Peptides against a protein of PDB entry 6RO1. Designs and how they scored, part 107

Target 1, 216 residues: chain A of PDB entry 6RO1
Amino acid sequence: LGKEIEEYIHKPKYCLPFLQPGRLVKVKNEGDDFGWGVVVNFSKKSNVKPNSGELDPLYVVEVLLRCSKESLKNSATEAAKPAKPDEKGEMQVVPVLVHLLSAISSVRLYIPKDLRPVDNRQSVLKSIQEVQKRFPDGIPLLDPIDDMGIQDQGLKKVIQKVEAFEHRMYSHPLHNDPNLETVYTLCEKKAQIAIDIKSAKRELKKARTVLQMDEL

## One batch from the design tools (peptide; made by RFdiffusion4, then SolubleMPNN)

Design b2_p21_2_s2 (from b2_p21_2, 13 letters changed)
Fold by OpenDDE base, seed 5:
Structure b2_p21_2_s2 (fold): chain B 216 residues (1-216), chain A 21 residues (1-21)
Amino acid sequence: as target 1 above (216 residues)
Amino acid sequence: ELEEFLEKAKKLAPTFEKVYT
């Protein structure tokens, strides 16, 4: 379910309009979870499918990500790796294929005009951490229907199944089934993501209303 | 539509070169 939603969100036809500079995005490559980073820019690369000769354009997004300092020393020969949990890491601009975007936030940050200085890149990490403190339940996601305008009926059916599963999961009294804890921890991670979407939609609607009230 | 949007977005977005120059 969550992975099926991700398969729609990372499609260029849906996500590219939202990949503006300063957009918060989550990047994951296989086992490497970089967590939340900030979009700097994106580019279209011409690509030809080797077997069909069809034009299959690749989209590369430049994302400011928290990388391990070790991977940055080897950056000439090795791909950047995420910072270890106990590591401070360093913010670096990493070119990422658009399909590696696991989440897109409604939040946009101001980014420094010059990202060459390490201090300017590290200031963006402080801003991400401040957003995370303001959203203890998680950074608010773009709604694929309401915010991203995705009209796909397959996605609507997936979302309805997620909502129906969440509703069933919250309407079932937590009876003491010990197998529920392991299914609940995985489903609470998914349902926490969707409650975080719903609560963060309410808080974003409130915060957008508050930001509009403070600008008025 | 998407290509026109991309070209408009490239004009409005600071390019990587401008972010690092």
Scores: peptide ipSAE 0.014, ipTM 0.461, DockQ to the pose 0.115
Fold by OpenDDE base, seed 4:
Structure b2_p21_2_s2 (fold): chain B 216 residues (1-216), chain A 21 residues (1-21)
Amino acid sequence: as target 1 above (216 residues)
Amino acid sequence: ELEEFLEKAKKLAPTFEKVYT
């Protein structure tokens, strides 16, 4: 379910309007979760499909990500790696394919005009961490329907299934079946993803309500 | 192409909900 929503939001036709400089985005490449980074820019790279000769444009988003210092030593030959949990890391501008965006936030940051100085890049990490402190339940996500304007019926059905699954999960009595614990750990991961989507929606709604109150 | 796309994207982008400094 969360992955099914991700498959919509990372499509260029939907996400590109939201990839302005300073937009918070979450980047994940297979097993490498970079967490939250900041959009610097994006570019369209002309790509020719080898088999059809058709132009298949690749969208590359430059994202300021927290990278391991070790991965940066071999940056010419090896892909950047996320900073370890206990590592400070270093903020680097990493070009990522748009399909590696796992989440897009409603939050935008002011970014320094010059990201060449390490201190300017590290200042953005401090700003991300400050946002994370303000949103303990998670950084607010753009709603794919209400904010991103995605009208796809497939997405609407996915969201309805998520909502119906959440409702069923809260309505099922937690009975002590030991086989349920293993199902619960799988359901808890799905529930946590659904809760993370819903908490993010609630926080976005609260944040929107606070902004509407500040605009009144 | 890219510039026109960027301009179109900017016009389609909703107002951001929060700006943090």
Scores: peptide ipSAE 0.007, ipTM 0.425, DockQ to the pose 0.351
Fold by OpenDDE base, seed 3:
Order: sequence, then structure tokens, then C-alpha cells
Structure b2_p21_2_s2 (fold): chain B 216 residues (1-216), chain A 21 residues (1-21)
Amino acid sequence: as target 1 above (216 residues)
Amino acid sequence: ELEEFLEKAKKLAPTFEKVYT
């Protein structure tokens, strides 16, 4: 369910209009969770499908991400890696395929015009952390229907299934079955995505207030 | 449609070149 919603959101047809500079996005590549980063730019790359000769454009978003210092040393030969939780890391602009965006926030930060200085990049991390402090329940997401305007009936059915599942989950007495807790924790994460989607209009108002605060 | 959205979004985005050059 949550993953099925992500599969709609990361489609270029839907997400590209929202990939403005300063947009908060969550980046995940397989086992590498970069967490929240900030969109700097995006580009369309021409790709030719090997079997059809058809132009299949790849969309690359440049995202300012917290990277491990080790990955920066190897940046010429290796892909960027996320900073460890205990590591300070360094904010770097990383080219990311659009399908690796796991979430898109309603929040859009102001970013320095010049991101070449390390201090300017690290200032953006402070701004992300300040947003996270203001949203203890998580950074607000764009509503795929109300904010992103996705009219896809498949997505609407997925959202309805999530809402119906949440309603069933809250209506069932959680017997202390450890399997139910694991399912509940997975379902709470899925439910949190759906709650974040459903509450996104309320949080968008809060996010606008945060962006108007002189502290960001 | 998508191309028009891309052009609008590109106009709003500083180019990578402007960020690093």
C-alpha cells in the first residue's frame, strides 16, 4: 500500500511540476536511505531504448543530500552513500533518478544561490533539521490528489484501501500478538503515509507558516 | 503537456551550472 502510493508519486508525469529548487524530497536507493534532502535542479536526459530505438527520457534530479565523508573521497569512482546516523556527514549535490524519490514534501526551503561553499551546503542541513523539529510527527507530504492533482483511478483505489485498512486496524482490538505488532508497525508506517497524505492540506498550511518564519 | 511543465520547471530552477559554476 505505502509502496504502491510511492510508485505513483515518483512518476515523472506527476512529480516533475513539484521538483522546484528548495523542495524537500526523501531519497532512497535500495539499502541506502539518504533521508530528507533538498532539490537543487532537475534535468531530462535523452535515453534510447536498446531494443526499440524509442527515446525513453530519463529524469535526473539534483538533490542536496547528507553523504558520508568516505563516499566523498571516492566520488570519482563510487556512488554517494548516506551519512551514518552518528556521523556528521557532508551535504553534497547528488544526481538522483526521479524514481528514487520515496517522498515529496509540501515544504520548499530557501537555498543559497551558491552551493559550492561547504558552509552554504551545511546551512541547508540546519534548515532541514529545523523543519524536522517543527514537525515532530514527520515532515508534511504533498497530497497526491489534492496537491499533485493525480486523477489516476488506480491511486484512488490504493488510497481507499489504505483508509479502509486503517479503519479496520483501529477497530480491531490489538491483541498483544507480536505478529500483529509487527504488522501494526508496518501498517502504522503505511498508515502514517496515508495520514500524511490525508492531513497534507492541514500540514501545508503549517508548512507555509514555517517557510514564512525568519528562522528558515 | 509534460514538456510545457518541464520548461516551466526549468525556468524556475537554477541550472546545475549556476549552482556549481
Scores: peptide ipSAE 0.012, ipTM 0.403, DockQ to the pose 0.107
Fold by OpenDDE base, seed 1:
Structure b2_p21_2_s2 (fold): chain B 216 residues (1-216), chain A 21 residues (1-21)
Amino acid sequence: as target 1 above (216 residues)
Amino acid sequence: ELEEFLEKAKKLAPTFEKVYT
């Protein structure tokens, strides 16, 4: 379910309008989870499919990500790696393919005009950490239907299934069935994603309310 | 369409300033 939603949101036709400078995005490449970063820029690269001669445009997003200091030493020859959880790391602008975006936030940050100084890049990490403190239930996501305008019937069916599953989980007093624990481990990943969507909707509402309070 | 969509997307995006105090 959550992975199925990710398959929609990372499509260029849906996400490109939201990839403005300062947009919070989550980047994941297989085993490499960079967590939350900030969009700096994006570019369209012309790619020619070798077998068909068809133009298959690649979209590259420059994202300011927390990288390991070790990966930065080899940055000319090796791909950047995420900072370890216990590592401070260094914020670096990393070009990523748009399909590596696992989440897009409703939040944007002001970014320094010059990201060449390390202190300016590290200041953005402090801003991400401040946003994370303001949203203890997780950084708010864009709603794929209401915010991103995705009209795909497949996505609507996925969301309806998630909402119906959440409603069943809250409405069933199945506190007493011991066979639920094994279903919970597989459903916990799906339920956590459903909770993450619902928390993201709640936090989007809170974020709008907080911004309205700062404008008063 | 795309420009209107971009303007809508900007309005939906809460923006945090780092108050350099």
Scores: peptide ipSAE 0.008, ipTM 0.424, DockQ to the pose 0.207

Design b2_p21_2_s3 (from b2_p21_2, 12 letters changed)
Fold by OpenDDE base, seed 2:
Structure b2_p21_2_s3 (fold): chain B 216 residues (1-216), chain A 21 residues (1-21)
Amino acid sequence: as target 1 above (216 residues)
Amino acid sequence: ELEEFKKEAEKLAPTFEKVYV
């Protein structure tokens, strides 16, 4: 389900409007989880499909990521690697294919104009860590429907399945109550309350994001 | 604007030469 949502949000037609400089994004490639980074820029590269000659544009996003110091030595020849848990690492700008974005945050940070100095790049890590402290339940995500405007019926069905699954998980402790109709009505109310709590938490997260942007 | 911002960003940010795939 989470992966099915990712298949929509990383599509250029949906995510590109939100890839502004300072946007928090999560980068993951297979086993390499970089966690949260910050968008610096994005570019469109002309790609020609080898078999059809069709122009298939590749979108590359430059993301400031916490990389291992070992990967930085080989930056010309090897792909960047995420910093190990025990490693300090270094913040480095990494060109990433847009489909490797596993999440997009509603949070947008102010970043230094000059990222050449290591201290300027490391200051962004401090800002990310401060955002993480302010959001103990996780950094707020863009809503794919409400914030990103995705109207795809496949995505709506995935979200409905997630909501129905969450609803079933929250109703499972109540399945020992013999009154199925009261449980269904309480479940619909609880689903609506969960939607209303999610919407209120989204509004509160949006309001907190605005308030936190003024404090950053 | 976007192309100028790209050129300025490329000058202001150290990047890997290779695209991460």
Scores: peptide ipSAE 0.018, ipTM 0.433, DockQ to the pose 0.065
Fold by OpenDDE base, seed 4:
Structure b2_p21_2_s3 (fold): chain B 216 residues (1-216), chain A 21 residues (1-21)
Amino acid sequence: as target 1 above (216 residues)
Amino acid sequence: ELEEFKKEAEKLAPTFEKVYV
């Protein structure tokens, strides 16, 4: 279900309007979870589909990501790697295919105009960490329907199934399997995170309405 | 094209909250 939602969100036709500079995005490439980064820019690359000869445009997003220091040394020959949990890492601008965006936040950060200095890049990490502190239950996501305007009926059905599943999980505590308890605890945590994200998003929308009223 | 697309994307994107950090 979460993966099915992701498959909609990372589609260029839906996400490109939201890939403005400073947008928080989560990047995951197979086993490599970079976590939250910040959009710097995006580009369209011409690609020719090998089987059809049709032009299939590839969208590459430049994302400021926390990378391992080893990624700096091998940057000419190896792909960037995420920083280890215990590693400070370094913020680097990494070109990422749009389909590797696992999440898009409602949050946008101000980014330095010049990201060449390491200190400017590391300042953005501090800003991400501050956002994470403000949202202990997780950085608020863009709503694919309400924020992204996705009208796809398949997505609406997926969301309805998620909501119905979450509701059923809360209504039926299956008490008896310790492995189920672990899965349920993880699912409850995930559902709580989803509720808390929705709550945080509502608070954020309220705060924005106040800020917009102060700017008018 | 890409710059126009970016400008259109900026217009289509709802103004999301700027978290001033």
Scores: peptide ipSAE 0.014, ipTM 0.468, DockQ to the pose 0.423
Fold by OpenDDE base, seed 1:
Structure b2_p21_2_s3 (fold): chain B 216 residues (1-216), chain A 21 residues (1-21)
Amino acid sequence: as target 1 above (216 residues)
Amino acid sequence: ELEEFKKEAEKLAPTFEKVYV
């Protein structure tokens, strides 16, 4: 279910309008989780499929990511690797294919105009860490419907299934009570409260995000 | 140009093997 939502979010037709400089994004490639980085720029490269002559555009986003110092020594020949959890790492601008974006935040940071100096890149890591401190329940995500405007019926069905599953999980401890109707009404109220808490948490996260943009 | 960009992207980016084919 979470992965099915990610499959919509990383599609260029939906995410490109939100890949502005300073946007927080999470990058994951197979086993390599870079965590949260910051969008610097994006580019479109026109590719022609050799067999069909069809234009297959590749979208590359330049993301400032925390990389291992070991991977940077071999950066001429080897792909950048994520910093280990215990490692300080170094922030590097890494070209990333848009489909490797596992999450897009509602948060947008100010970035230094010149990212060539190491200190300027590392200042952005401090800003990310400050955002993480302000959001102990995790960095706020863009809502795929309300914020990203995704009208796909498949996505709406996935979200409805998630909400119905969350509702069932919260209702399960009461299924052995013979008063099924009272349990259903309490479950509907608890689901509505969970939806209302989720919406209120989204609004609170949006409000905190706006406040944070004004303070940075 | 595109092949050089792919090679630079392969060196710097987390590559999905399937996209550069």
Scores: peptide ipSAE 0.005, ipTM 0.356, DockQ to the pose 0.029
Fold by OpenDDE base, seed 5:
Structure b2_p21_2_s3 (fold): chain B 216 residues (1-216), chain A 21 residues (1-21)
Amino acid sequence: as target 1 above (216 residues)
Amino acid sequence: ELEEFKKEAEKLAPTFEKVYV
């Protein structure tokens, strides 16, 4: 379910309008989870499918990500790697294919005009950490229907299944079944994504109401 | 095209709170 939503939101036709400079995005490449980073820019690259000769445009987003210092030393020969949990790391602008965006936040940060100085890049990490403190339940996501305007009926059916599953999980009394813990850990990750969608919808509705109240 | 789409998207995309940090 969460992965099925991800397969919609990372499509260029849906996400490109929301990839403005300063947008918070989550980046994951296979086993490498970079966590939350900030969009700097994006570009379209011409690509030709090797088997069909069909033009398939690649979209590359430049994202400011927390990278390991070791990967930065080898950056001429090796791909950037995420910072280890116990490592401070360093913020680096990394070109990322748009399909590697695992989440898009409703939050947009101010970014320094010059990201060449290390201190300017590290200031953005402090801003991300401050946003994470303000959102203890997780950084709010864009709603794929209400915010991103995705009209796809397949996505609507996936979201309805998620909402119906959440409603069932919260309406079922916690039966002490020990096999529930492993299903609960996977379902808590799904339910956390989905509570994050619902809490994000509530905080988004509140923030929209607050913005409408400050504009009045 | 892409730059015009960026400009239109900047107008249409709900920018929730500029968290000025």
Scores: peptide ipSAE 0.011, ipTM 0.472, DockQ to the pose 0.410

Design b2_p21_2_s4 (from b2_p21_2, 11 letters changed)
Fold by OpenDDE base, seed 5:
Structure b2_p21_2_s4 (fold): chain B 216 residues (1-216), chain A 21 residues (1-21)
Amino acid sequence: as target 1 above (216 residues)
Amino acid sequence: ELEEFKEEAKKLAPTAIKVYT
């Protein structure tokens, strides 16, 4: 379910308009989870499919990520590795294929104009950590329908399955009440109220995120 | 070619630390 949503949001046709400088994104490459980073820029690379001659453009996003210091020493020969949990790490600009974006946040940060100084890169880590403190339940995601405008019926069906699964998981304690139909209508109202509270908390988080961006 | 370009792009992507020196 979550992975099926990721397969939609990382498609260039949907995510490119939201890959502005300062956008918070999660980067995951196989077993390497970099966590939250910040978009610096993106580029389109022309690619030709060898078997069809069709143009299959690759999109590379430059993301400021927290990397291990060990991976930086070997950066000429080895891949960037995520910083260990107990490691401070170092913020580096890493080119990332767009399909390696596991999440896109509604949050956008101000980025220093010059990212060459280590202190400027590390200041962005402090800003990410401050956003994480402000969102203890996790950094807010872009809504794929309401924010990203994705009209795909397959995605709508996946979201409906996630919502129905969440609803079933939260309704499990209520299966022992003999008034199940009135509790189902109250749980549909409470799930609709929880969706409306989650949408109102998303709108309040959006309004608060827009208002808090003026304070960062 | 596409796999090599995906591997080179994988080598250029999460692997190429653009060390802004």
Scores: peptide ipSAE 0.015, ipTM 0.432, DockQ to the pose 0.039
Fold by OpenDDE base, seed 3:
Structure b2_p21_2_s4 (fold): chain B 216 residues (1-216), chain A 21 residues (1-21)
Amino acid sequence: as target 1 above (216 residues)
Amino acid sequence: ELEEFKEEAKKLAPTAIKVYT
């Protein structure tokens, strides 16, 4: 289920409009989990030889990721590796294929204009960590339907199955866990935060639609 | 025109929570 949603959201058709500078994204490459990084830029690499109209353009997103210090020494010859959990690491701009994006956040950070200084890159790590502290239940994701506007019927069926599974998981009484009320209140708070984000997004959309109507 | 502009505006203005640190 979660992987099936990922297969939709990482498609360039859907995710490219949301890959603005400062967007929080998760990057995973096989066994390498970089966790949350920040989009710096993206580029279209057309592998289209002029005569073979069939090669889908490769999209590369430059993501500021926490890398191991060892990977920096070998960065000319080897792919960047994620920092170990206990390692400080170093923030580096890593070119990532768009299909390696495992999640896209609704959060967008301000990033320094010059990312050449190490201190400027490390300041972004502090900003990510501050966002993580503000969201103890995890950094908020873009909703594929409501935020990304994906109209794919396959995705709608997957989400309906997830919602029905979540509803069944919550309706299956773990009858005897005294933490059920705390889990329900946390889930209701999470659902209410999601509704409040959705309502604030609707209001922001209304306010922007009004601002655009006053300029036309 | 307005519908194309709304679709392009949806692409250009994805809802982002701007966190200024």
Scores: peptide ipSAE 0.018, ipTM 0.444, DockQ to the pose 0.231
Fold by OpenDDE base, seed 2:
Structure b2_p21_2_s4 (fold): chain B 216 residues (1-216), chain A 21 residues (1-21)
Amino acid sequence: as target 1 above (216 residues)
Amino acid sequence: ELEEFKEEAKKLAPTAIKVYT
């Protein structure tokens, strides 16, 4: 269900209108979780499918991500890796395919016009960390229906199942079922998405007020 | 293909590193 929602959100037809410079996005590549980064830009590349001749446009989003300094040494040949939790890391602009976006926030930051200086890139990390402090329950997500305007009935059914599951999880003290951990990790991801959606509307109002606070 | 993406990405973002696919 969280993955099913992600499969809708990362579709170019839905997400591209929200990939403005400064948009907070979460990037995950397989085992590499970069966490929250900031959209710098996106581009469309024409790709021709070799077998069908069909135009399958690839969308690349440039995201400012916290990378390990070690991975940056070989950045020409090797993919950057996320900074370890204990590592300071360095903010770098990483071009990623749009399908690697695991979440899109309602929050949009102001970013420096010149991201070439390290200090300008690291200032954006401070802004992300400040947003995270303002949202202890997690950075607010875009609502795929209300904010992104996704009309897909499959997605609506997924969201309804998540909401119905959350309601049951809060109404039933299922504290004792050992199969809960695997169901809880899937359902916490689902519950987190639906709580994030409902909280996000209230928090969007707060996020706008936070971004209007001159100290960011 | 991937190399051209890297070069275009480097032009768009001078701090751009390897393209993730």
Scores: peptide ipSAE 0.019, ipTM 0.491, DockQ to the pose 0.040; fails the geometry check
Fold by OpenDDE base, seed 1:
Structure b2_p21_2_s4 (fold): chain B 216 residues (1-216), chain A 21 residues (1-21)
Amino acid sequence: as target 1 above (216 residues)
Amino acid sequence: ELEEFKEEAKKLAPTAIKVYT
């Protein structure tokens, strides 16, 4: 369910209108979870498929991400790595393919005009951390239907299944079904995403306010 | 310089997240 929703929201036809400078986004590349970062800019590159001559445009978003200091030493040759949970890390601008966006927030921050100074980049991390404190249930997500305007019937069916599952989870405390463990691991992933969507819907009404840095 | 580096990095590994300064 949540992975199925992710497959819709990271499509350029849906997400590009929302990739404005300051938009909070989550970035994940395989096993590397960067967590929440901030959109700086995006670009479209024309790519020609060598075998078909078809134009396959690549979309790249520049995201300010918390990276490990170790990955910065090899940044010319190697891919950036996320900061360890216990590591301070360093905020760096990282070019990311749009399909690596695992979530898009309703929240948009002000960012410094000059991101070359380390202090300006680290100030954005402080702003992200302050937003996380204000949203203890998680940073609010864009609603794929109500905010992003996605009309796909497959997505509507996924959302209906999530809502039906949430309703069943709250109405029936499943105390006694022995098949719960296998259902629970799939359902914890589903329920976490459903909670994230529903908390996001409630908080979207509150978070439509551009958090002015001057109020932080 | 930064745009050229972004362009070369995309040519070498279009799926790789690379840090640029």
Scores: peptide ipSAE 0.015, ipTM 0.372, DockQ to the pose 0.032

